Peptides against a protein of PDB entry 4N7V. Designs and how they scored, part 5

Target 1, 222 residues: chain A of PDB entry 4N7V
Amino acid sequence: TLRSITSPLVAHRLKPIRQKTKKAVVSILDSEEVCVELVKEYASQEYVKEVLQISSDGNTITIYYPNGGRGFPLADRPPSPTDNISRYSFDNLPEKYWRKYQYASRFVQLVRSKSPKITYFTRYAKCILMENSPGADFEVWFYDGVKIHKTEDFIQVIEKTGKSYTLKSESEVNSLKEEIKMYMDHANEGHRICLALESIISEEERKTRSAPFFPIIIGRKP

## One batch from the design tools (peptide; made by RFdiffusion4, then SolubleMPNN)

Design b1_p8_5_s4 (from b1_p8_5, 4 letters changed)
Fold by OpenDDE base, seed 3:
Order: structure tokens, then sequence, then C-alpha cells
Structure b1_p8_5_s4 (fold): chain B 222 residues (1-222), chain A 8 residues (1-8)
């Protein structure tokens, strides 16, 4: 099943963008829907032959073939659907479209990993919890130049000297120089706080059913 | 085979 290889993409709170590659253009719309335009080149002109429009929650996929399948010239936005539109739920998406959905999903996840959800300024660093899930990326930019980037899979450290390395296990973390451990401790504390605040804010958002609280900025750079 | 562009 599609669900066994990917979850429905989530594009909520993401800013509109349009990114082009050789074979496809992916867009996040103002509506937070995601569009994948499949591009073919003919006579030095690019044409959109197929469009997947995915709802912001990833659960609905609308597929259409511009200009009766003949293609529509690539423009600055996806072509509008006209006729012969197919609508699928995530679980009913034909297998032939799975790769294209995965493409959209991976892109959205990448964007989410670079989209601030919580920005937290401490005495020593700017901390940023990103939108991706599970295990949101967490970046710490120390004012003295040290950077720590935590992901679900690894921790990347960039020292003042520019020396960069990746840690993938607790043993490697424990083997760090003492001065680096101090940065790591601060990063971990900031991370804990951001996660706690995320939980609290999300709960209040649910209760009040208000406009989105995120992204949020806490504190100010000293 | 799709190329995922980098996002700033």
Amino acid sequence: as target 1 above (222 residues)
Amino acid sequence: DFDIPRFE
C-alpha cells in the first residue's frame, strides 16, 4: 500500500513556493495545496502533461491532464483543471501515481525541515524547532559561531574553527571534547524547552480553535 | 526519477 511507504503529506503553515526541476515543477499554493506538474519538452518548449493537486492534509489527490492530454505550456502557475479530472483519496490512489506522490511528499518534508515552527532566543544562541515530523529538526546558532543541527538521525556540529562533523550515536556524543559538551548541553536544554512549548501551545490552539499560533518567536537576541 | 530541488 501507499501508506506502507509514505504518510500523507502535511503542508499546513507552509509558505507558497514554486520549485522547478527538469522533469517536474512542485508548488505549494496559497491554499497550502501541493501541485506537481509533470513537464515534457517539445520543440524547445516545456509543456505540462500531467498535474497532481494534493490537499494540504495530503488525503485528497486530484489528477488532470491539461489540454486533453496534449499538454499546456509551462507557466508561472499550474494550469487550471478543465475536463477529465480524477479525484482520489490517499488510500485509493492508483499505484501508477505513487512515485509522483512520494516526490511531492519528500519535497514537502524537506521544506518542513527548513521551516521554523518555534524560534527561541537564549542568552547564548538562537534555537529553531522546525515543522517536520516525526522528530523535527532542531538548529542552534550560537552567537559565538558554533552551530548544532539535530535531526532524527544525527547531530551535526560546526565548531568556531569551521571544523564540521556528524554524530550518529550516544557514544560519539559522549566522546566529545568537554567544551563542545557545554554547547551540546545548552542545545539539548533549548530543544527540551521548545518541545514543551510546542505541546502546550498546540493544546491551547486545539481548545480555542483560533487562528494558527505557529510560527512563534520567543525571546529576543541579546 | 525525480530531482528534488534544495530549499533555502
Scores: peptide ipSAE 0.078, ipTM 0.846, DockQ to the pose 0.263; fails the geometry check
Fold by OpenDDE base, seed 4:
Structure b1_p8_5_s4 (fold): chain B 222 residues (1-222), chain A 8 residues (1-8)
Amino acid sequence: as target 1 above (222 residues)
Amino acid sequence: DFDIPRFE
């Protein structure tokens, strides 16, 4: 099943963006829908031959072939659907489109990993919990220049000198210099707080059923 | 901004 390969993408709260590659253009629209435009080149002109338009919650996929399948010149936005539109639910998406959906999902996940959900200013650092899930990225920008970037898979450290390294295990974390451990401890504390606040705020958001509370900024730079 | 892998 598609679900065994990827979860429905979630583009809520993401800002509009358009990213072009050789074979595709992927966009997050103002509506928070996601569009994958499949691009072909003909006579030195790029044409959109196929479009997957995915709802913000990832559960609805609209597929169309611009200009009756002849293609539409690539522009600064996806071509509008006209005729021969197919609409699928996530669980009913034909397998032939799974790879393209996965591409969209990966793009959205990447954008989410760079989209602040909670910005928390501590006495020593600017902490940022990102939108991606599970295991949201967490960045700590210390005011003295040290940076720590936590992901589900690794921790990247950039020291004051500019020295950069990646930690992928607990043993490596435990082998850090004492000075760096102090930064890590602070980062972990900020992370804990952000996760706690995320939980509390999300619950209130659910109860109020109002406009999204996120992104939020807590505190201010000293 | 960030780079995204080419679609295959």
Scores: peptide ipSAE 0.060, ipTM 0.810, DockQ to the pose 0.173
Fold by OpenDDE base, seed 2:
Structure b1_p8_5_s4 (fold): chain B 222 residues (1-222), chain A 8 residues (1-8)
Amino acid sequence: as target 1 above (222 residues)
Amino acid sequence: DFDIPRFE
């Protein structure tokens, strides 16, 4: 099943973006829907031959073939859907479209990993909890130049000198020199606070059922 | 079907 290889993408709160690749253009629209335009070149002109339009919650996929399948010239936005469209739920998406959906999902996940959900300024650093899940990326930009980037899979450290390294195990973290451990401790504290705030704010957001509270900024740079 | 490269 598609669900076995990816979960429905989630594009909520993401800013509009359009990224062109060799054979596709992927976009997040103002509506927070995600579009994958499959592009072919013909006579030195790029044409959109197929469009997957995915709902913001990833659960509905609308597929259409512009201009009766002849293609529509690539523009600055996806072509409008025709009257001949196919609509699928996530679980009913034909397998032939799974790769394209996965492509969209990866794009969205990447964007989410770079989209601030909570920005928290401490005395020493700018902490940012990102939108991706599970295990949201967490970045700490210390004002002195040190950077720590935590993901679900690793921790990247960039020291003041520019020296960069990646930690993938608890053992490696424990082997850090004391100076770096101080930064890590602060990063971890900031991370804990951001996660706590996320939980509290999300609960309030659930109760109000109004406009989203995120992204938020807590504090200010000293 | 179109070849969709891995997104990075």
Scores: peptide ipSAE 0.071, ipTM 0.839, DockQ to the pose 0.078
Fold by OpenDDE base, seed 5:
Structure b1_p8_5_s4 (fold): chain B 222 residues (1-222), chain A 8 residues (1-8)
Amino acid sequence: as target 1 above (222 residues)
Amino acid sequence: DFDIPRFE
C-alpha cells in the first residue's frame, strides 16, 4: 500500500514556493496545496503533461492532464484543471502515481525541516524547532558563531573556526571536548523548552479551535 | 527519477 511507503504529506503553515527541476515542478500554493507538474520538452519548449494536486492534509489527490493530454506550456504557476479530472483519496491512489506522490511528500518534508515552528531566543543563542515530524529538526545558532543542528539521525556541530563534524552516536557525543559539551548542554535545554512549549501551545490550539498559533517567536536577541 | 531541490 501507499501508506506502507509514506504517510500523507502535511503542508499546513508552509509558505508558498515553486521549485523547478528537469522533469518536474513542485509547488506549495497559497492554499497550502501541493502541486507536482510533470514536464516534457518538445521543440525546445517545456510543457506540463500531467499535474498532481494534493490537498494540504495529503488525503486528496486530484490528477489532470492539461489541454486534453497535449500539454500546456510551462508557466509560473500550475495550469488550471480542465474537465477530465480524476480525484482520489490517499488510500485509493492508483499505484502508478505512488512514486510521484512520494516525490511530493519528500519535498514537503524537506521544506518542513527548514520551516520554523518555534523560534526561541536565549541569552546565548537563537533556537529553532522546525515543522517536520516525527523528530523535528532543531537548530541552535549561538551568537558567538557556534552552530548545532539536531536531526532525528544525527547532530551536526559547526565550531567558531568553521570546523564541522557530525555525531551519530552517544559515544561520539560523550567524547566531545568539554567546551563543546557546554554548547551541547545549552542546545539540549533549549530543545527541551521548545518541545514543552510546543506541547502546551498545541493543546491550547486544540481546545480553542482558533486560527493556527504557529509559528511563534519567544524572546528577543539580546 | 525526480530530483528534490534543496530548500534554504
Scores: peptide ipSAE 0.077, ipTM 0.846, DockQ to the pose 0.264

Design b1_p8_6_s1 (from b1_p8_6, 7 letters changed)
Fold by OpenDDE base, seed 3:
Structure b1_p8_6_s1 (fold): chain B 222 residues (1-222), chain A 8 residues (1-8)
Amino acid sequence: as target 1 above (222 residues)
Amino acid sequence: ELPEVPLE
């Protein structure tokens, strides 16, 4: 099943963006829907031959072939659907479209990993919890120039000197120099606080059923 | 800018 290889993409709260590649254009629209335009070149002109329009929650996929499959000239936005539109749920998406859905999902996940959900200013650093899940990216920008980037898979450290390294295990973290451990401790505390705030705010969103509270900024730069 | 996501 598609679900066994990827989860439905989630584009909520993401800003509109359009990225063109050789074979495709992927967009997050103002509606927070995601569009994949499959591009072919003919006579030095690019045409959109196929469009996958995915709902913001990833559960609905609308597929159409512009201009009766002949293609529509590539523009600054996806072509509007006209005829021969197919609509699928995530679990009913034909396998032939799975790779294209995965492409959209990877793009959205990348955007989410770079989209602030919570920005928290401490005495020493700007902390940012990102939108991606599970295991949201967490960045700490210390005012003295040190940077720590935590992901689900690794921790990257950039020291004042510009020296950078990646840590992939607890053993490596424990082997850090004492001065770096101090930065790591602060980063971890900021991370804990952001996760706690995320939980509390998400619960309030559920209760109120109002407009989203995220993204939020806590505190200000000293 | 976001890095290009490849489509295979």
Scores: peptide ipSAE 0.050, ipTM 0.799, DockQ to the pose 0.158
Fold by OpenDDE base, seed 5:
Structure b1_p8_6_s1 (fold): chain B 222 residues (1-222), chain A 8 residues (1-8)
Amino acid sequence: as target 1 above (222 residues)
Amino acid sequence: ELPEVPLE
């Protein structure tokens, strides 16, 4: 099943973006829907031959073929659906479209990993918890130039000298120089606080059933 | 067929 290889994409709260490659253009729209435009080149002109438009919650996929399948000239936005429109739920999406959905999902997940959900200013650093899940990316930008980037897979450290390295095990973390451990301790504390705030705010959103509270900024740069 | 897209 599609669900066994990917979960429904989640594009809520993401800013609009349009990224062009040789074979496709992927967009997050103002509506927070996601569009994959499949591009073909004929006589030095690029045409959109197929479009997958995915709802913000990833559960609905609308597929259409511009200009009766002849294609529509590539523009600055997806062509409007007009001909040969099909609508699918996530669980009944034909297998022939799974790869394209996965492409959209990976793109959205990448965007989420770079989209601030919580920005928290401490005395020493700007901490940012990102939108991706599970295991949201967490970045700490120390005002003195040190940077720590945490993902579910690794921790990247950039020291003041510009020296950069990646830690992938507890042993490597424990072997850090004492001076770097101080930065790591602060980063970990900021991370804990952001996760706690995320939980509290999310619960309030659930209770209130109002407009989204995120993204949120806590504190300010000293 | 579809390449991965890097982001800023």
Scores: peptide ipSAE 0.048, ipTM 0.789, DockQ to the pose 0.104; fails the geometry check
Fold by OpenDDE base, seed 2:
Structure b1_p8_6_s1 (fold): chain B 222 residues (1-222), chain A 8 residues (1-8)
Amino acid sequence: as target 1 above (222 residues)
Amino acid sequence: ELPEVPLE
């Protein structure tokens, strides 16, 4: 099943963006829907031959073929659906579209990993918890130039000298120089705080059923 | 076979 490969994408709170590759254009719309435009080149002109429009919660996929499959000239936004429209739920999406959905999902996940959910300024650093899940990316930009980027899979460190390295195990973390451990400790504390705040704020958001509270900024740069 | 979309 598609669900065994990926979960429904979640594009809520993401800013509109449009990125073009040779084979496709992927967009997050103002509506927070996600569109994948499959592009074909003909006579030095690019045409959109197929569009997958995915709801912001990832659960509904609308597929259409512009101009009855002849294609529509690539523009600055997806072509409007006019004919040959199919609508699927996530669990009913034909397998032939799974790869394209997965592409959209990966894109959204990437965008989420770069979309601040919580920005927290400490005495020493700007901490940012991102929107992606599970295991949201967490970035710490120390005012002195050190950077720590935590993901679910690794920790990247950029030292003042510009030296950069990636840590993928606790053993490697434990082998860090004491100076770097101090930065790591601060980053971890900031991370803990952001996660705690995320939980608290999310719960309040759920209770009030109001407009999203995120993204939020806590504190200010010294 | 759609390529990964890098975000710049």
Scores: peptide ipSAE 0.049, ipTM 0.787, DockQ to the pose 0.106
Fold by OpenDDE base, seed 4:
Structure b1_p8_6_s1 (fold): chain B 222 residues (1-222), chain A 8 residues (1-8)
Amino acid sequence: as target 1 above (222 residues)
Amino acid sequence: ELPEVPLE
């Protein structure tokens, strides 16, 4: 099943963006829907031959073939659906579209990993918990120039000198210079706080059923 | 700026 290889994409709270590649254009719209435009070149002009429009919660996929499948000239936004539109739920999406859905999902996940959910200013750093899940990216920008980027898979450190390295195990973390360990300790504390606040705020958001509380900024840069 | 996500 599609669900066994990917979860429904979640584009809530993401800002509009459009990325063009040779074969496709992927967009997050103002509506927070996600569009994958499949592009073909003909006579030095690019045409959109197929569009997957995915709802913000990833559960509904609308597929259409612009201009009766003949293609529509590539523009600055997806072509509007006119006719021959198919609508699927996530669990009923034909297998032939799974790769394209996965592409959209990967793009959204990347955008989420770069989208602040919580920005927390400490005495020493700007901490940012991102939107991606599970294991949201966490960035710490120390005011003195040190940067720590935590992902589910690794920790990247950029020192004051510009020296950069990646840590992939606790052993490597434990082998850090004492000075760097201090930065790591602060980063971990900020991370813990952001996760705690995320939980609390999310619960309140659930209860109130109001507009989204995120993204949120806590504190101010000294 | 986001890195390009390739379509395979």
Scores: peptide ipSAE 0.050, ipTM 0.799, DockQ to the pose 0.172

Design b1_p8_6_s2 (from b1_p8_6, 7 letters changed)
Fold by OpenDDE base, seed 2:
Structure b1_p8_6_s2 (fold): chain B 222 residues (1-222), chain A 8 residues (1-8)
Amino acid sequence: as target 1 above (222 residues)
Amino acid sequence: ELPEVPLV
């Protein structure tokens, strides 16, 4: 099943963006829908041959073939659907479209990993919890130039000197120089706080059923 | 700027 490969993408709260590659253009629209335009070049002109329009919650996929499958010239936005529109639920998406959906999902996940959900200013750093899940990225920008980037898979450290390294295990973290451990400790504290706040705020958001509370900024740069 | 996600 598609679900065994990927979860439905979630594009809520993401800003509009359009990214072109050689074979596709992926967009997050103002509506927070995600569009994958499959592009083919013909006579030095790029044409959109197929469009997957995915709902913001990832559960509905609308597929259409512009201009009766002849293609529509690539523009600054996806072509409007006209005829021969197919609509699928996530669980009913034909297998031939799974790869394209996965592409959209990966893109959205990447965008989410770069989209601040919580920005928290401490005495020493700007901490940012991102939108991606599970295990949201967490960045700490220390005012003295040190950077720590935590992901589900690794921790990246950039020292004042510009030296950069990646830690992938607890043993490597434990082997850090004491001076770096201090930064790590602060990063971990900021991370804990952001996660706690995320939980609290999300619960209040759920109860209120109002406009999203996120993204939020807590504190100010010293 | 976001890195490109290649379409396979």
Scores: peptide ipSAE 0.050, ipTM 0.789, DockQ to the pose 0.201; fails the geometry check
Fold by OpenDDE base, seed 4:
Structure b1_p8_6_s2 (fold): chain B 222 residues (1-222), chain A 8 residues (1-8)
Amino acid sequence: as target 1 above (222 residues)
Amino acid sequence: ELPEVPLV
């Protein structure tokens, strides 16, 4: 099943963006829908031959072939659907479209990993919990120039000197210089606080059913 | 800016 490969993409709260590659253009729209435009070149002009339009919650996929499959000239936005529109639920998406859905999902997940959900200013750093899940990225920008970037897979450290390295195990973290451990300790504290606040705020958001509370900024730069 | 995600 598609679900065994990927979960429905979640584009809520993401800012509009458009990325062009040789064979495709992927967009997050103002509506928070996601569009994959499949591009083909003909006579030095690029044409959109196929569009997957995915709902913000990832559960509905609308597929259409612009201009009866002849293609529509590539523009600054996806072509509007006119004819030959197919609509699928996530679990009913034909297998032939799974790879394209995965592409959209990976793109959205990348965008989410770069999209602040919680910005928390401490005495020493700007901490940012990102939108991606599970295991949201967490960045700490210390005011003195040190940076720590935590992902589900690794921790990247950039020291004041510009020296950078990646830690992939607890053993490597434990082997850090004492001065770097101080930064790591602060980063971990900020991370814990952001996760706690995320939980509390998300619960209140659920209860109120109001406009999204995120992204949120807590504190200010000293 | 986000890095390019290639279509597989």
Scores: peptide ipSAE 0.048, ipTM 0.783, DockQ to the pose 0.203
Fold by OpenDDE base, seed 5:
Structure b1_p8_6_s2 (fold): chain B 222 residues (1-222), chain A 8 residues (1-8)
Amino acid sequence: as target 1 above (222 residues)
Amino acid sequence: ELPEVPLV
C-alpha cells in the first residue's frame, strides 16, 4: 500500500515555493496545496503533460492532463485543471502515481525541516524548532557563532573556528570536549522548552478551534 | 532557497 511507504504529506503553514527540475516542477501554493507538474520538452519548449494536485493534508489527490493530454506550456504556476480530472483519496491512489506522490512528500518534508515552528531566543542563542515530524529538526544559533543542528538521525556541530562534525551516537556525544558540552547542554534545554511549548500551544489550539498559532516567536535577541 | 529534491 502507499501508506506502507509514506504517510500523507502535511503542507499546513508552509510558505509558497516553486522548485523546477528537468523533469518536474513542484510547488506549494498559497492555498497550501502541493502541485507536481510533469514536464516534457518538445522543440526546445517545455510542456506540462500531467499535474498532481495534492490537498494540504495530503488526503486528496487531483490528477489532470492539460490541454487534453497534449500538454500546456510551462509557466510560473501550474496550469488550471480543465477536462478529464480524476480525484482520489490517499488510500485509493493508483500505484502508477505513487512515485510522484512520494516525490511531493519528500519535497514537503524537506520544506518542513526548514520551516520554523517555534523560534525561541535565549540569553546565548536563537533556537528554532522546525515543522517536520516526527522528530522535528532543531537548530541553535549561538550569538558567538557556534551552531548546533539536531535531527532525528544526527547532531551537527559547527564550532567558532569553523570546524564542523556530526555526532550519530550517544557515545560520540559523551566524548565531546567540556567546552562543547556546555553548548550542547544549552541546546538541549532550549529543545526541551520548545517541545514543552509546542505541546501547550497545540493543546490550546485544539481547545479554541481557532486559527493556527504557529509559527510563534518567543523572546528576542538580547 | 531549498536544495533540490530529485524526482524519484
Scores: peptide ipSAE 0.049, ipTM 0.789, DockQ to the pose 0.264; fails the geometry check
Fold by OpenDDE base, seed 3:
Structure b1_p8_6_s2 (fold): chain B 222 residues (1-222), chain A 8 residues (1-8)
Amino acid sequence: as target 1 above (222 residues)
Amino acid sequence: ELPEVPLV
C-alpha cells in the first residue's frame, strides 16, 4: 500500500512556494494544497501534461490532464482543472501515481524541516524547532557564532572557527571537547523547552478549535 | 531557498 511506504503529506501552516525542476514543478498554494505539475518540452516550450493536486492534509488527490492531455503552457501557477479529472483518497490512489505523490511528500517534508514552528530566544542563542515530523529539526544559533543543528539522524556542529562536523551516535557526542559540550547542553535544554511548549500549545489548539497558534516566537533577542 | 528535490 501507499501508506506502507509514505504517510499522507501535511502542508498546514506552510507558506506558498513554487519550485521548478526539469521534469516537474511543485507548489504549495495559498490554500496550503500541494500541486505537482509534470512538465514536457515540445518545440522549445514547456507544457504541463499532468497535475496532481493534493489536499493540505494529504488525504485527497485530484488528478487532471490539461487541454485534453495535449498539455498547457507552463506558467507561474498550475493550470485550472478542466479535462479528465479524477479524484482519489490517499488509500485508493492508483500505484502509477505513487512515485509522484512521494515526490510531493519529500518536498513538503523538506519545506517543513526549514519552517519554524517555535522560535525561542535564550540568553545565549536563538533556538528554532521546525515543523517536520516525527523528530522535528532543531537549530541553535549561538550569538557568539556557534551553530548546532539537530535532526532525527544526526547532530551537526559548526564551531566559531568555522570547523564543522557531524555526530551520529551518543558515543561521538560524549567524546566532544568540554567546551563544545557546554553548547550542546544549552542546545538540549532549549530543545526540551521547545518540545514542552509544543505539547502544551497543541493541546490548547485542540481544545479551542480556533486558528492555529503556530508559528510562535518566545522571547526576544537580547 | 530550498534545494531541488529530484523526481525519481
Scores: peptide ipSAE 0.049, ipTM 0.787, DockQ to the pose 0.194; fails the geometry check

Design b1_p8_6_s3 (from b1_p8_6, 7 letters changed)
Fold by OpenDDE base, seed 4:
Structure b1_p8_6_s3 (fold): chain B 222 residues (1-222), chain A 8 residues (1-8)
Amino acid sequence: as target 1 above (222 residues)
Amino acid sequence: ELPEVELR
């Protein structure tokens, strides 16, 4: 099943963006829907031959073939659906479209990993918890130039000198220089706080039926 | 700016 290889994409709270590649254009729309435009070149002109429009919660996929399948000239936005529109739920999506859905999902996950959910200013750093899940990216920009980027898979450190390295195990973290450990400790504390706040705010957001609370900024730069 | 994601 599609669900066994990927979860429904989640594009809530993401800003509109459009990325063009050779084979496709992927967009997050103002509506927070995600569009994959499959592009073909003919006579030095690019045409959109197929469009997957995915709902913001990833559960509904609308597929259409512009201009009766003849294609529509590539523009600055997806072509409007006209004829031959198919609508699928996530669990009913034909297998032939799974790769394209996964493409959209990867793009959304990347965008989410770069989209602030919580910005937390401490005395020493700007901490940012991102939107991606599970294991949201967490960035710490120390005011003195040190940067720590935590992902589910690794920790990247950029020192004041510009020296950069990646840590992939706890043992490597434990072997860090004492001065770097101090930065790591602060980063971890900021991370803990952001996760706690995320939980609390999300619960309040659930209880209230108001507009989304995120993204949120806590504190200010000293 | 985001890294480019390619359709595979």
Scores: peptide ipSAE 0.105, ipTM 0.854, DockQ to the pose 0.203
Fold by OpenDDE base, seed 3:
Structure b1_p8_6_s3 (fold): chain B 222 residues (1-222), chain A 8 residues (1-8)
Amino acid sequence: as target 1 above (222 residues)
Amino acid sequence: ELPEVELR
């Protein structure tokens, strides 16, 4: 099943963006829908032959073939659907479209990993919890130049000297120099606080039933 | 600026 290889993409709160590659153009629209335009080249002109328009919650996929399948010249936005439109739920999406959906999902996950959800200023650092899930990326920019980047898979450390290394196990974390452990401790504290705030704010957002509270900024740079 | 994601 499609669900066994990816979850429905979530594009809520993401800013509009358009990225062109050789074979496709992927966009997040103002509506927070995601569009994948499949591009073919004929006589030095690029044409959109197929479009997947995915809802912001990833659960609905609308597929159409511009200009009766003949293609529509590539422009600065996806072509509007006209006729011969197919609509699928996530669980009913034909397998032939799974790779294209996965492409959209990877793009959205990348954007989410770079989209601040909570920005938290401490005495020593600017902490940022990102939108991606599960295991949101967490960045800590210390005012003295040290940077820590936590992902679900690793922790990257950049020291004042510019020395950079990646940690992938608890053993490696425990083997850090004492001075670096101090930065890690602070990063972990900021991370815990951001996760706690995320939970509290999300609950209030659910109760309020209004515009999203995120992204949010807590504190200010000293 | 985001790195390019390719359709595979």
Scores: peptide ipSAE 0.115, ipTM 0.860, DockQ to the pose 0.193
Fold by OpenDDE base, seed 5:
Structure b1_p8_6_s3 (fold): chain B 222 residues (1-222), chain A 8 residues (1-8)
Amino acid sequence: as target 1 above (222 residues)
Amino acid sequence: ELPEVELR
């Protein structure tokens, strides 16, 4: 099943963006829908032959073939759907479209990993918890130039000198020199606080049924 | 600017 490969993509709160590649153009629209345009080249002109339009919650996929399948010239936005539109739920999406959905999902997940959900300014650093899940990326930009980037898979450290390295195990973290451990400790504290705030704010958002509270900024640069 | 994601 598609669900065994990927979860429905989530594009809520993401800013519009359009990325062109050789075979496709992927967009997050103002509506927070995601569009995958499949591109073919003919006579030195690029045409959109197929479009997957995915709802912001990833659960509905609308597929259409511009210009009766003849294609529509590639433009700065997806072509509007016309005739012969197919609509699928996530669990009913034909297998032939799974790769394209996965492409959209990977793109959205990447965007989410770079989209601030909580920005928290400490005395020493700018901390950012990102939108991706599970295990949201967490970045710490120390005002003195040190940077720590935490992901579900690794921790990247960039020292003042520009020296960069990646840590993938607890033993490697424990082997850090003492001065770097100080930065790591601060990063971890900032991370803990952001996660706590995320939980509290999300609960309040649920209770109030209000407009989205995120993204938020806590504090200010000293 | 985001890194490019290619359709596989």
Scores: peptide ipSAE 0.110, ipTM 0.859, DockQ to the pose 0.230
Fold by OpenDDE base, seed 2:
Parts: C-alpha cells; structure tokens; sequence
Structure b1_p8_6_s3 (fold): chain B 222 residues (1-222), chain A 8 residues (1-8)
C-alpha cells in the first residue's frame, strides 16, 4: 500500500512556492494544496501533460490531463482542471501515481524542514524548530557564528572557523570538544523548550479551533 | 533556498 511507504503529506502553514525540474514542476499553492505538473518537452516547448493536485492534508488527490492529454504550455502556475478529472483518496490512489505522490511528499517534507514553526531567541542564539515531522529539524544559530542543526538522523555542527562536521551517534556526540559541548548543551535546552512550547500551543490551538497560532516568534535578538 | 527535489 501507499501508506506502507509514505504518510499523507501535510502542507498546512507552508508558504506558496514553485520549483521546476526537468521532469516536473511542484508547487505549493496559496490554498496550501500541492500540485505536481508532469512536464514534457516537444518542439522546444514544455507542456504539462498531467497534473496531480493534492489537498493540504494529503488525503485527496485530484488528477487531470490538460487538453485531453495533449498538454498545456508550461506557465507560471498549474493549468486549471477542466475535463476528465479523477479524484482519489490517499488509500485508493492507483499505484501508477505513487511515485509522483512520493515526489510531492518529499518536496513538502523538505519545505517543512525549512519552514520555521517556532523561532526562539535566547541570550546566545536564535533557535528554530521547523515544521517537518516526525522529529522536526531544529536549528541553532549562535550569535558568535556557531551553528548547530539537529535532524532526526544527525547533528551538524559548524564551528566559528567554518569547520563543519556531522554527528550520527551518541559516541560521536560524547567525543566532542568541551567547548562544543557547551554549545550543544544550549542547543539541547533550546530544543527542549521549543518542543514544550509546541505541545502547549498546539493544545491551545486545538481547543480554540481558531486561526493557526504558528508560526510564532518568542523573544528577540539581544 | 531549497535544494531541488527530483522526480525519480
């Protein structure tokens, strides 16, 4: 099943963006829907031959073929659906579209990993918890130039000198120089706080059923 | 800037 290889994408709170590649254009629309335009080149002109429009919660996929499959000239936005529109739920999406859905999902996940959910200014750093899940990316930009980027899979450190390295195990973390451990400790504390705030704010958001509270900024740069 | 995601 599709669910066994990916979860429904979640594009809520993401800003509109459009990225063109050789084979496709992927967009997050103002509506927070995600569109994958499959692009083919013919006679030096690019045409959109197929469009997957995915709901912001990833659960509904609308597929259409512009101009009855003849294609529509690539423009600055997806072509509007007109005829022969198919609508699928995530669990009923035909397997032939799974690769394209996964493409959209990867893109959205990437955007989410770069989209601030919580920005938290400490005395020493700008901390940012991102939108991706599970295990949201967490970035710490120390005012002195040190950067720590935590993901679910690794921790990247950029030192003042520009020296950069990636830590993928606890043993590597434990082997850090003492001076770097201080930064890591602060980063971890900031991370803990952001996660705690995320939980609290999300709960309030759920209760109020109002406009989204995120993204939020806490504190200010000294 | 976002890294490019390619359709596989």
Amino acid sequence: as target 1 above (222 residues)
Amino acid sequence: ELPEVELR
Scores: peptide ipSAE 0.120, ipTM 0.862, DockQ to the pose 0.205

